Peptides against a protein of PDB entry 3QIS. Designs and how they scored, part 164

Target 1, 334 residues: chain A of PDB entry 3QIS
Amino acid sequence: PSLELSRREFVFENVKFRQLQKEKFQISNNGQVPCHFSFIPKLNDSQYCKPWLRAEPFEGYLEPNETVDISLDVYVSKDSVTILNSGEDKIEDILVLHLDRGKDYFLTISGNYLPSCFGTSLEALCRMKRPIREVPVTKLIDLEEDSFLEKEKSLLQMVPLDEGASERPLQVPKEIWLLVDHLFKYACHQEDLFQTPGMQEELQQIIDCLDTSIPETIPGSNHSVAEALLIFLEALPEPVICYELYQRCLDSAYDPRICRQVISQLPRCHRNVFRYLMAFLRELLKFSEYNSVNANMIATLFTSLLLRPPPNLMARQTPSDRQRAIQFLLGFLL

## One batch from the design tools (peptide; made by RFdiffusion4, then SolubleMPNN)

Design b2_p18_5_s3 (from b2_p18_5, 9 letters changed)
Fold by OpenDDE base, seed 5:
Structure b2_p18_5_s3 (fold): chain B 334 residues (1-334), chain A 18 residues (1-18)
Amino acid sequence: as target 1 above (334 residues)
Amino acid sequence: DDEIVEEFKKKLEEYKKL
């Protein structure tokens, strides 16, 4: 069996978080026999492609002189954004198109990724005084390494932050402040806030705005700004309540005094973000007659974002654990 | 809580001018 490929080299320029890009090519059976094609893993890989790439179709049959269109889809989700922001991964891959009883065809995928404040750690963002797109990639790596070391020092109750010549970190990320300050000013009376989805085009504009500027006003509807806050919290590599405290939050869920003690043990930036979000949500609940927002809805929604189970426990979360996690947040909203 | 927001607002207004 043999194939003819219309293209073998693909370049995806300016790849961004949550922005789908597509490239298409044709494969034709120029042989005299039917053939089965499939994308196959390389040696030592578990998958035929990286998590941000997909081929559609990834397998199929071709009769003699048959042609099929294949789409290569590049999409950076929450699952790939962090490793692309750090430069640990890149928009580079090699696809192996295999013919059953035939030869392999290699496709080269290349491109560039544009970093996002979405999927960046709270610690790194507290060090960024400028939009992430203004920060040199080399400095992003240094900020992530320094952020990891400070998290470890904070968890170990080690040495006070040496007030050395390092610029003092922000108390909360500028992106969180911009989103929450906008919602506080303009969305407290918004009917169905956090219940109505945003517009995908407005969400992309909000992400691009936060990645590239420090705006006076965030673009889009209150629903889009509210959903952008949810997406931001979901995309965090480490949730606002650190994984190390997850079990202690569940164990304390019915004792409001112990809950406050657990939160006091968070790293400074995480603790500040948590308190700021809880203060905002308590204020939003005062307008429940206008915005249709209640404490149970908000606790249920934000629990999945703020108090995520550690990756090793995700598959084992019980309905009881979920109810304890909701009860933990309710103690800060009521 | 309000003190964190006020301190941050002042710093952000300084950074918007840069």
Scores: peptide ipSAE 0.037, ipTM 0.728, DockQ to the pose 0.128
Fold by OpenDDE base, seed 1:
Structure b2_p18_5_s3 (fold): chain B 334 residues (1-334), chain A 18 residues (1-18)
Amino acid sequence: as target 1 above (334 residues)
Amino acid sequence: DDEIVEEFKKKLEEYKKL
């Protein structure tokens, strides 16, 4: 069996969070026998491609002189955004197109990723006084390392934050402030807020706006701004309630005093973001006659975002754990 | 809570002017 490929090198320029890019190529059976093709894992890989890449179709059958179009789809989800923001991963891959009883064909994927405030840690974002796209990529690594060290120091209650000559971190990320301040100003009376999906084009504009600027106003509908807040919270590498406190939140769910004590133990930025979000959501609930928002809906929605089980426990989350998590959050909304 | 937000707003306005 033999294949001809129309292209073997693919460049994905300016890859962004949640922005789908597609490149297409053709494969043709230039042999005299039918052939089956598939993308196969490289040696020591579990998957034929990185999580942000997909081939469609990834396998198929070609008669002699048959041609098929293959789409290479690059999409950075919440599952890939953090590792791309940190530079741990890059828009580079090699695909192996295997032909049954035939040859392997190598495809080279390359490109560049544009960092996003989505999928960046709260600690790093509190140090970013400028939009993430203005921050040199080399400093993003340093900011994440410094953020880890400060989180650890904060959890250990050890050294008072040395009031030294380093520019004080923001109390909350500017991106969270921008989203919440917009919603507070313009969306409190928005019917079906957090119940109606945003527009995908507007979501992309909001993401790009937050990554590149400090706007006076966020673009898009109130629904798109609301969904952008949800996407932001979902994409956080460490949820607003740190994984280390997850079980304590569940254990305290029916004691509002203990719940507040647990929150007080969060790293400063996480604690500030949590309190700010809860203040906003309590304010939003005062407008329930206009926005159709209720505490149970909000608690259910935001619990999945703010109080995530650690990755190792995700598969073991019981309905009781979910109910406790919701109850924990309800104690801050009511 | 409000104090954190107001302090942040003030700082943000300072950064917008830079």
Scores: peptide ipSAE 0.036, ipTM 0.719, DockQ to the pose 0.127
Fold by OpenDDE base, seed 4:
Structure b2_p18_5_s3 (fold): chain B 334 residues (1-334), chain A 18 residues (1-18)
Amino acid sequence: as target 1 above (334 residues)
Amino acid sequence: DDEIVEEFKKKLEEYKKL
């Protein structure tokens, strides 16, 4: 069996968080026998492609002289955004299109990624006084490494933050402030806030706006700005409540005094973001008659974002653990 | 808690002037 491929080299320019890009090519059975094709893992890989890439279809049958279109879809989700922002991964891959009882065909994927404040650590963002697209990629790596070291020092309570000659970090990321300040100013009376989805075009504009500028006003509807806040919190590599405190939050869920003590042990930036969000959400709940937002809805929604189980425990979360997590957050909303 | 929000607003307005 043999295939003819219309293209073997693909370039994905200016790949962005949550922006789907597609490149298409054709495969044709130029042989005399039916053939089965599939994308296969390379010798050391578990998957045929990187997490941000997909082929559709990834397998199929071709009759003699049959042609099929294959879509190569590049999509950076929350699962790939952090490693692409840091430059640990890149928009580069090699796909192996295997032909059963035939040869392998290699496809080269290349391109560039544009960094986002989405999927960047709270610590790194607190050091960024400018939009992330103005920060050199080399400096993003240094900021993430320095941020990790400061988080660890803060958790260990070992070193007073040396108030030395380095520019003081922001108390909360400017991006969180921009989102929350917009919602506070314009969305407190918005019916069905956090219940109505935003528009995809507006979400992309909000992301691009936060990545490239420090706007006076965020573009889009209140629903899109609200969803952008949820997406931001979901995309954080470390949740607002650090994974190390997850179990202690569950264990303390019915003691409000212990809950406050657990939060006091968060790294400075995480603690500030948590308190800022809780203050905003309590203010939003005062307008429940206008915005249809209630404490149970907010607690249920934000618990999944703020108090995520550690990756090793995700598959083991019980309904009891979820209820404890909700109860923990309710103690800050009521 | 409200004090942290107000203090942060002031600091960010200072940063917008730089």
Scores: peptide ipSAE 0.035, ipTM 0.708, DockQ to the pose 0.170
Fold by OpenDDE base, seed 2:
Structure b2_p18_5_s3 (fold): chain B 334 residues (1-334), chain A 18 residues (1-18)
Amino acid sequence: as target 1 above (334 residues)
Amino acid sequence: DDEIVEEFKKKLEEYKKL
C-alpha cells in the first residue's frame, strides 16, 4: 500500500487559549490495494499527538484511488494552557501517519502560542502590573519561578514579605478585579446570572481584552463576563484554595470559626482573592429577587472551581466530600 | 474586604496613567 499526501508541513500562527484552529490536507491511495491508515504514537509516547492537537479522522480505510480529507485541529484547553504560558511546551509536534503493512508518513506541526492571563498563577498575576501580552516571555518565566518561591516562603512563615521591595505585588490580580467589578456594577440585576451560558465569540473577546489591555469596560453580555470569571478560576494552575488546605477545608466544613482559620493560612494573594470573591458573592445574593441566584446554587458552582481536590484525589472524591466542600463555602455566603 | 478593593483600585488608577 502507498499514500500521496497533499501537504506535510502545518503552521498554526497566533494560537490562543480556547480558540480552535484547523488545517486540512488530503490523503490519496495511489496504490492498487485497499489500505488502512492510522495516526500512531512515536517511540516512548503514549498518544499520537500532544494534548492541544487532534486529527480527524485519526484512522480509516481507503480503496484504490480513494481520497479523504483530514483535519488537524489545534485547541488549547485548561489542561494545556499553563505549560504553554510558561514555555515548557510549544506549538510543535510530529505526527506519524501509519499504513498497515506499508510506510510511515511524517507530518510536521509548528507555530506560535500567545500567552494568556488564563492559566497563569495568582502569584504571577499579582506581580504583573501590565497585560500579559506586554510582558516579555523571559520575564513571564522569572515571574512564575519567583511566585513559586514567594508562595513557599509565605507557607513556611519564614520571612515576612519584605515590605521594603519598591514593587509591592497587587492585592488581587487586575484580571479578577476587572471581572468582579464589572459584574458588581452591571450584573447584580441580571436574571439567571451564572445559570445562562455566555457566547463563545464574546468569551474570546473578553479573554483577548484581559490579555492585551486594562479596559474601562469589559466587552460582551453579563452572562459572558460571568462565564469568563468561571473559566478564569477553572484555568488556574492552583485553585484559589491551595491544594494543601483541601482536606482541612472538608474537615472544618461545619465549624465556621475553623473555616476562617483555614482561609487565614492561605498565601496572601489566594487569601485576598478568596475574600474578595466571597464579598462579591454575598453582595450578589442580596439581589436574589432579580438575578434568581441563591446561596446553594452559588456554593455548588464555585465549590468545584475554588476548592478542587488535589490531582491524586480527584478520582476518589465521594458525594460526602462534595457536600462538605459545598458546606465550607456556604459558611462564607450566609 | 472593602479596604483590599480600594487599595487595589488606587494602584490600578496609578498604572492606567503609566
Scores: peptide ipSAE 0.035, ipTM 0.722, DockQ to the pose 0.125

Design b2_p18_5_s4 (from b2_p18_5, 7 letters changed)
Fold by OpenDDE base, seed 4:
Structure b2_p18_5_s4 (fold): chain B 334 residues (1-334), chain A 18 residues (1-18)
Amino acid sequence: as target 1 above (334 residues)
Amino acid sequence: DDEIVEEFEKRLEEYKKL
């Protein structure tokens, strides 16, 4: 069996968070026998491609002289954004198109990724006084490493080094501030806030705006700005409530005093973001007659974002654990 | 809580001037 491929090299330029790119190619059975094709893992890989890449179809049959179009889809989700932002991973891969009882055909994937404030740590963003697209990619690694060290020092209650006033981190990321300030100013009376989805085009504009500028006003509807805040919180590599405190939050969920003590142990930036969000959400709840937002809806929604189970416990979360997590957050909204 | 918001608003206006 043999295949003819219309293309073997693919370049994905300017790949962005949540922006789908597609490249297509054709495979043709130029042999005299039916062929089964499949994308297969390389010798040391568990998957045929990196998490941000997909082939469609990834397998199939071709009769003699049959042709099929294959789509190579590049999509950076929350699961790939952090490693691409840091430069730990890149828009580079090799796909192996295997032909049963035939040859392997190699496809080269290349391109460039444009960093996003989405999927960047709270600590790194607190060090970024300018939009992330103005920061050299080489500094993003250093900022994440320094941010990890600051997180650990803060958790250990080590006295902050007396860093000069010019080098002091922001109290909260400017991106979170911009999103929340916009919602506070313009969305407190918005009916069905956090219940109505945003527009995909507006979400992309908001992401691009926050990545490239410090706007006076965020573009898009209040629903799109609200969803952008949810996407931002979901994309955080470390949730606003650090994984190390997850179990203690559940254990304290019915004691408001212990809950406040647990929050006081968060790293400075995480603690500030948590308090800022809770202050905003409590203010939003005062307008419940206008915005149809209630404490149970908000607690349920934001608990999944702010108080995520550690990756090793995600598959083991009980309904009781979820209810405790919601109860923990309710103690800050009421 | 409100003090953190107000202090941040003041600081961000200073940063918009840089």
Scores: peptide ipSAE 0.024, ipTM 0.675, DockQ to the pose 0.166
Fold by OpenDDE base, seed 5:
Parts: structure tokens; C-alpha cells; sequence
Structure b2_p18_5_s4 (fold): chain B 334 residues (1-334), chain A 18 residues (1-18)
């Protein structure tokens, strides 16, 4: 069996978080026998492609002289954004199109990724006084390394180290400050806030705005700004409540005094973000007659974002653990 | 630099008083 491919080299320029890009090519059976094709893993890989790439279809049959269009879809989700922001991964891959009882055909995928404040750590963002796309990639790596060291020090030492000759970090990331300040100013009376989805085009404009500027006003509807806050919290590599404190939050869920003590043990930036969010959400609840928002809805929504189970426990989370996690957040909203 | 830090800290200090 043999195939003809219309293209073998693909370039995905300016790949961004949550922006789908598509490149199409045709394969043709130029042989005299039916053939089965499939994308196969390379040696030592578990998957035929990286998590941000997909082929559609990834397998199929072709009769003699039959042709099929294959789509190569590039999409950076929350699962790939962090490793692309750090430069640990890149928009580069090699696909192996295998022909049963035939040869392999190699496809080269290349491109560039544009960093996002979405999927960047709270510690790194507190050090970024400029938009992330103004920060040199080399400095992003240094800021992430420094962020890891600061988290480790904060877990070992309950007292803030006197940060010597380094620039004073922000108390909260500018991006989350901007999102919450906008919602506080403009969305407290918004009917169905956090219940109505935003517009995808507006979400993309908000992300691009936060990645490239420090705006006076965030573009889009209140629903889009509210959803952008949820996406930001979901995309964090380390949740606002660090994984190390997850079980202690569940164990303390019915003791408000112990809950406050657990939060006091968070790293400074995480603790500040948590307090800032809880203060905003308590203010939002004062307008429940206008915005239809209640404490149970908010606690349920934000629990999955702020108090995520560690990756090793995700598959084992019981309904009781979920209820304890919700109860933990309710103690800060009531 | 200090002005940007103060701007982004301001609302957080307002919320700590609520």
C-alpha cells in the first residue's frame, strides 16, 4: 500500500491559550489495494501527539484512488497552558502516519506559543508588574524558579522572610485584581452573575487584554468578565488553596476557627488572593435580590476552582469530601 | 514601580476592613 500526502510540514504561528487553530491536508491512496492508516506513537511515547494537538480523523480506511481530508487541530487547554508558559514544552511535534503493512510518513509540526497570565502561578504573577507578553521568556523562567523557592520557604517558615534587594512583589496578581475590581464596580447588580456563560469572542478579548496590557476597563459583558475569573482560577497550576492543605480544609470544614487557621498557613500570595476573593464574594451576596446569587451556589461553584483535590486523590473524591469542601468555603461566605 | 504596587494593593486593603 502507498499514500500521497498533499502536505507534510505544518506551522502554527502565534498559538494562544483557548484559541483553536486548524491546518488541513489530504491523503490519497495512490496504490491498487485498500489501506488502513493510523497515527501511531513514536518510540517511548504513550500518545501519537502532544496534549495540545489532535488529528481528525486519526485513523481510517482508503479504497484505491480514495482521498480523505485530515484536520490537525491545535488547542491549548488548561492541561497544556502551564508547560507552554514555562517553555518546558513548545509548539513542536512529529506525527507518524502509519500505513498497515506499508511505510511510515512523518509530519513535522512547528510554531510559536504566546505566553498567558492564565496558567501561570500566583507567585510568578505577583512578581510580574508588567503584562506577561512584555516579559522576556528568559525572565519568565527565572520568575517561576524564584516562585517555587518562595513557596517552599513559605511552607517551612510561617514568617515572611525579609526579602532583601529584590523588588517587592504585588500582594495579589494584577490580573485577578483587575477582574475582581471590575466585577465589584460593574457586576454587583448583574442578574444571573456566574450563572450565565460569557461570549467566547469576549473571553478571548479579555485574555488578550490581560496578557498584553494593564487596562483601565476590561472589555466585554459582566458575564464574560465573571467567566474569565473562573477560567483564570481553573487554569492555575497550583490552586488558590495549595494541595498540601486540601485534607486539612476538609477535616476542619465544620470548625470556622480551625478553617481560618488553615488559611493563615497559605503562602502570602495565595492567602491574599483567597481573602480578596472571599471579601468580594461576601459583598456580592449583599446584592442577592438583584444578582440572584446565593452562598450555596457560589460555594459550590468556587469549591471546584479554589479547593481542588491533589492529582493523586481526584479519582477517589467522595460525595462526602465534596460536601466538606463546600462547607469549608461556606464558612467564609456567611 | 511603587505606584503600581500601591494601586494593586489598595482594593485588597479596602476589603480587609469589610
Amino acid sequence: as target 1 above (334 residues)
Amino acid sequence: DDEIVEEFEKRLEEYKKL
Scores: peptide ipSAE 0.029, ipTM 0.711, DockQ to the pose 0.155
Fold by OpenDDE base, seed 1:
Structure b2_p18_5_s4 (fold): chain B 334 residues (1-334), chain A 18 residues (1-18)
Amino acid sequence: as target 1 above (334 residues)
Amino acid sequence: DDEIVEEFEKRLEEYKKL
């Protein structure tokens, strides 16, 4: 069996969070026998490609002189955004197109990723006074490392950070401030807020806006701005309620006093974001006659975003744990 | 709550001037 490939090198320029890019190529059976093709893992890989890449179709049969189009789809989800923002991963891969009883064909994938405030830590974003696209990529790594060290210091030292000569971090990320301020000003009376999906084009505009500017106003509908807030919270590498406090939140879920004590132990930025979001959501609930929003809906929605189980516990979350998590948030909404 | 919002508004105006 033998294949001819129309292209073997693919460049994905300016890859962004949640923006699908596609490159196509053709494979042709230039042999005299039917062949089966498949993308296969490299020797030490579990998957034939990185999580942000997909081939479609990834396998198939070709008759003699048959040609098929293969799409290479690049899509950075919440699952890949953090490692791409940090530069731990890059838009680079090698695909192995295997021909059954034939040769391997290597495809080179390359490109560049444009960092997003989505999937960046709250600690790092609190150090970013400018849009993330204005921050040199080399400093994004340093900001994440410094953020980890300050989170550890803040958890270990009940001592106020000495007011040393370094630029004070923001109390909350500007991106969270912008999203919540917009929703507070313009969306409190929005019917079906957080119940109606946003527009995908508007979501991309909001992401690009937050990554590149400090706007006066967030573009798009109130539904798109609301969904962008949800996407932002979902994409956080560390949820607003840190994984270390997850179990304590569940254990305290029916004691509002203990719940507040648990929140007080969050790192400063996480605690500020949590309080700011809860203040906004309590305000939004005052307009329930207009927006059809209720505390149970909001608690259920935001629980999955703010109070995520640690990765090692995700597969074991019980309905009781989920109900305790919802009850924990209800104690801040009511 | 309002004091936090006012502090954030003030800071946002500082960030726009940077």
Scores: peptide ipSAE 0.025, ipTM 0.700, DockQ to the pose 0.126
Fold by OpenDDE base, seed 3:
Formats: C-alpha cells, sequence, structure tokens
Structure b2_p18_5_s4 (fold): chain B 334 residues (1-334), chain A 18 residues (1-18)
C-alpha cells in the first residue's frame, strides 16, 4: 500500500489562546489495494500529538484511488496555555501517519505562539506594568522564575518585599483591575450577569485587548466581560487561593475567623486579588433585584475557580468537600 | 509607568473600603 500526501509541512502563525486554527491536506490511495491509515505515537510518546493539536480524522480506510481530507486543528485551551506562555512548550510537533503494512509518513508542525495574560501567574502579572505582548519572551521566562521564588519567600515569611525599587509590583494584575472595574462601572444592573454566556467573538476581542493594550474601555457586552473574568480565573496556573491552603480552607469553612486567618497567609498578590474580588462581588450582591445575582449562585460559580483542589486530589473531591469550599466562600460574600 | 501603577493601587484601596 502507498499514500500520496498533498502537503507535509504545516505552519501555524500567531497561535493565540482559545483561537482555533485549521490547516487541511489530502491523502490519496495511489496503490492497488485498500489501506488503513492512522496517526500513531512516536516511540517515546503516549499520544500521537501534543495536547494543543489534533487530526480529524485521526484514522480511516481508503479504497484504491480514494482521497480524504484531513484537518489539523490547533487549539490552545487552559490546559496548554501556561506551558506555551512560559516557552516550556512551543508550536512544534512531528506527526507520524502510519499506513498498515506500509510506510510511515512524517508531517512537520511548526509555528509561533503569542503569549497571553490568561494562563500567566498572578505573581508574574503583578510585575508586568505593560501588556504581555510588549514584554520580551526572555523577560517573561525570568518573571515566571522570579514569581515562583518570591511566592516561596512570601509563604516562608523570610524576606520583607523590598518596597523601595522602581520595579515595585502591582498590588493586583492590571488585567483583573480592568475587568472588575468595567463590571463595577457598567454591569451592576445587568440582568442575568454571570448567568448569560458571552459571545465567542467578543471574548476573543477582550483577550486580545488585554494582551496588547491597557484600554480605557473593555470591548464587548457586560456578559462577555463577565465571562472573560471567569475564563481568566479558570486559566490561572495557581488558583487565587493557592493549592497549599485548599485543605485549610475546607477545615475552616464554618469558622469565619479562621477563614480570614487562612486568607491572610496567601502571597500578597493572591491575597489582594481575593480581597478585591470579594469586595466587588459583595457590591454586586447589593443590586440582586436588578442583576438576579445571589450569594449561593456566586459562591457556587466562583468556588470552582478560586478554590480548586490540588491536581493530585481533583479525582477525589467529595460532595462534602465541594459544600465546604462553597461555605468558605460564602463567609466572604455575606 | 508610575501613574498607571498609582491609579491601579488607588482603585484597589477604594474597593478594599467597600
Amino acid sequence: as target 1 above (334 residues)
Amino acid sequence: DDEIVEEFEKRLEEYKKL
């Protein structure tokens, strides 16, 4: 059996968070026998491609002289955004198209990723006084490394933050400030806020706006701005409540005094973001007659974003743990 | 740079008072 491929080299330029790109090619059975094709893992890989890539179809049968279109889909989700932002991973892969009882065909995937403030750490974003697209990639790597080291130092209470340098970090990421300030100004009376989904096109415009500028006004509907805040919080590599404090939040869920003590132990940026979000959400709840927002809905929604179980415990979260997590957050909304 | 930082910090302090 043999195949003819219309193309073997694919370039995905300017790949962005949540923006689907597609490249298509044709495979043709130029042999005299039916053949089965499949994308197969390389010798040391568990998957035929990286998590941000897929082939459709990934397998199939071709009769003699039959042709099929294959789509290569590049999509950066929350699961790949952090490693691409840090440059730990890149838009590069090699696909192996296997022909049963035939040969392998190698496809080269290449391209570039454009960093996003979505999926970047709160610590790194607090050091970014400019939009992330204005920050050199080399400096992004340094900022992520420094962010980790300062988080550890802050948690260990070993070093007072040197408040005196021209490089003083922001108290909260500018992106969080912009999203929350917009919602506070324009969305407090928005009917069904956080209950109506945003538009995908508007979400992409908001992401691009926050990655490339410091806007006076965020584009899109209040629903799209509200969903962009949820997407931002979901995409954080470390949730607003650090994974190390997760169990202590559950254990304290019914003691408001202990809950506040746990929050006081967060790194400065995480603690500031948490307090800022809780202040905003308490303000939003004053307008519940207009926006249909209630404390139980907000606590249920934001708990999954702010108080995530550590990766090692995700598969073990009980309904009781979820209820304790909601109760912990309710103690800051009521 | 400093003016933008000051505005963000000022707004954060306004929200902490709410």
Scores: peptide ipSAE 0.028, ipTM 0.708, DockQ to the pose 0.154

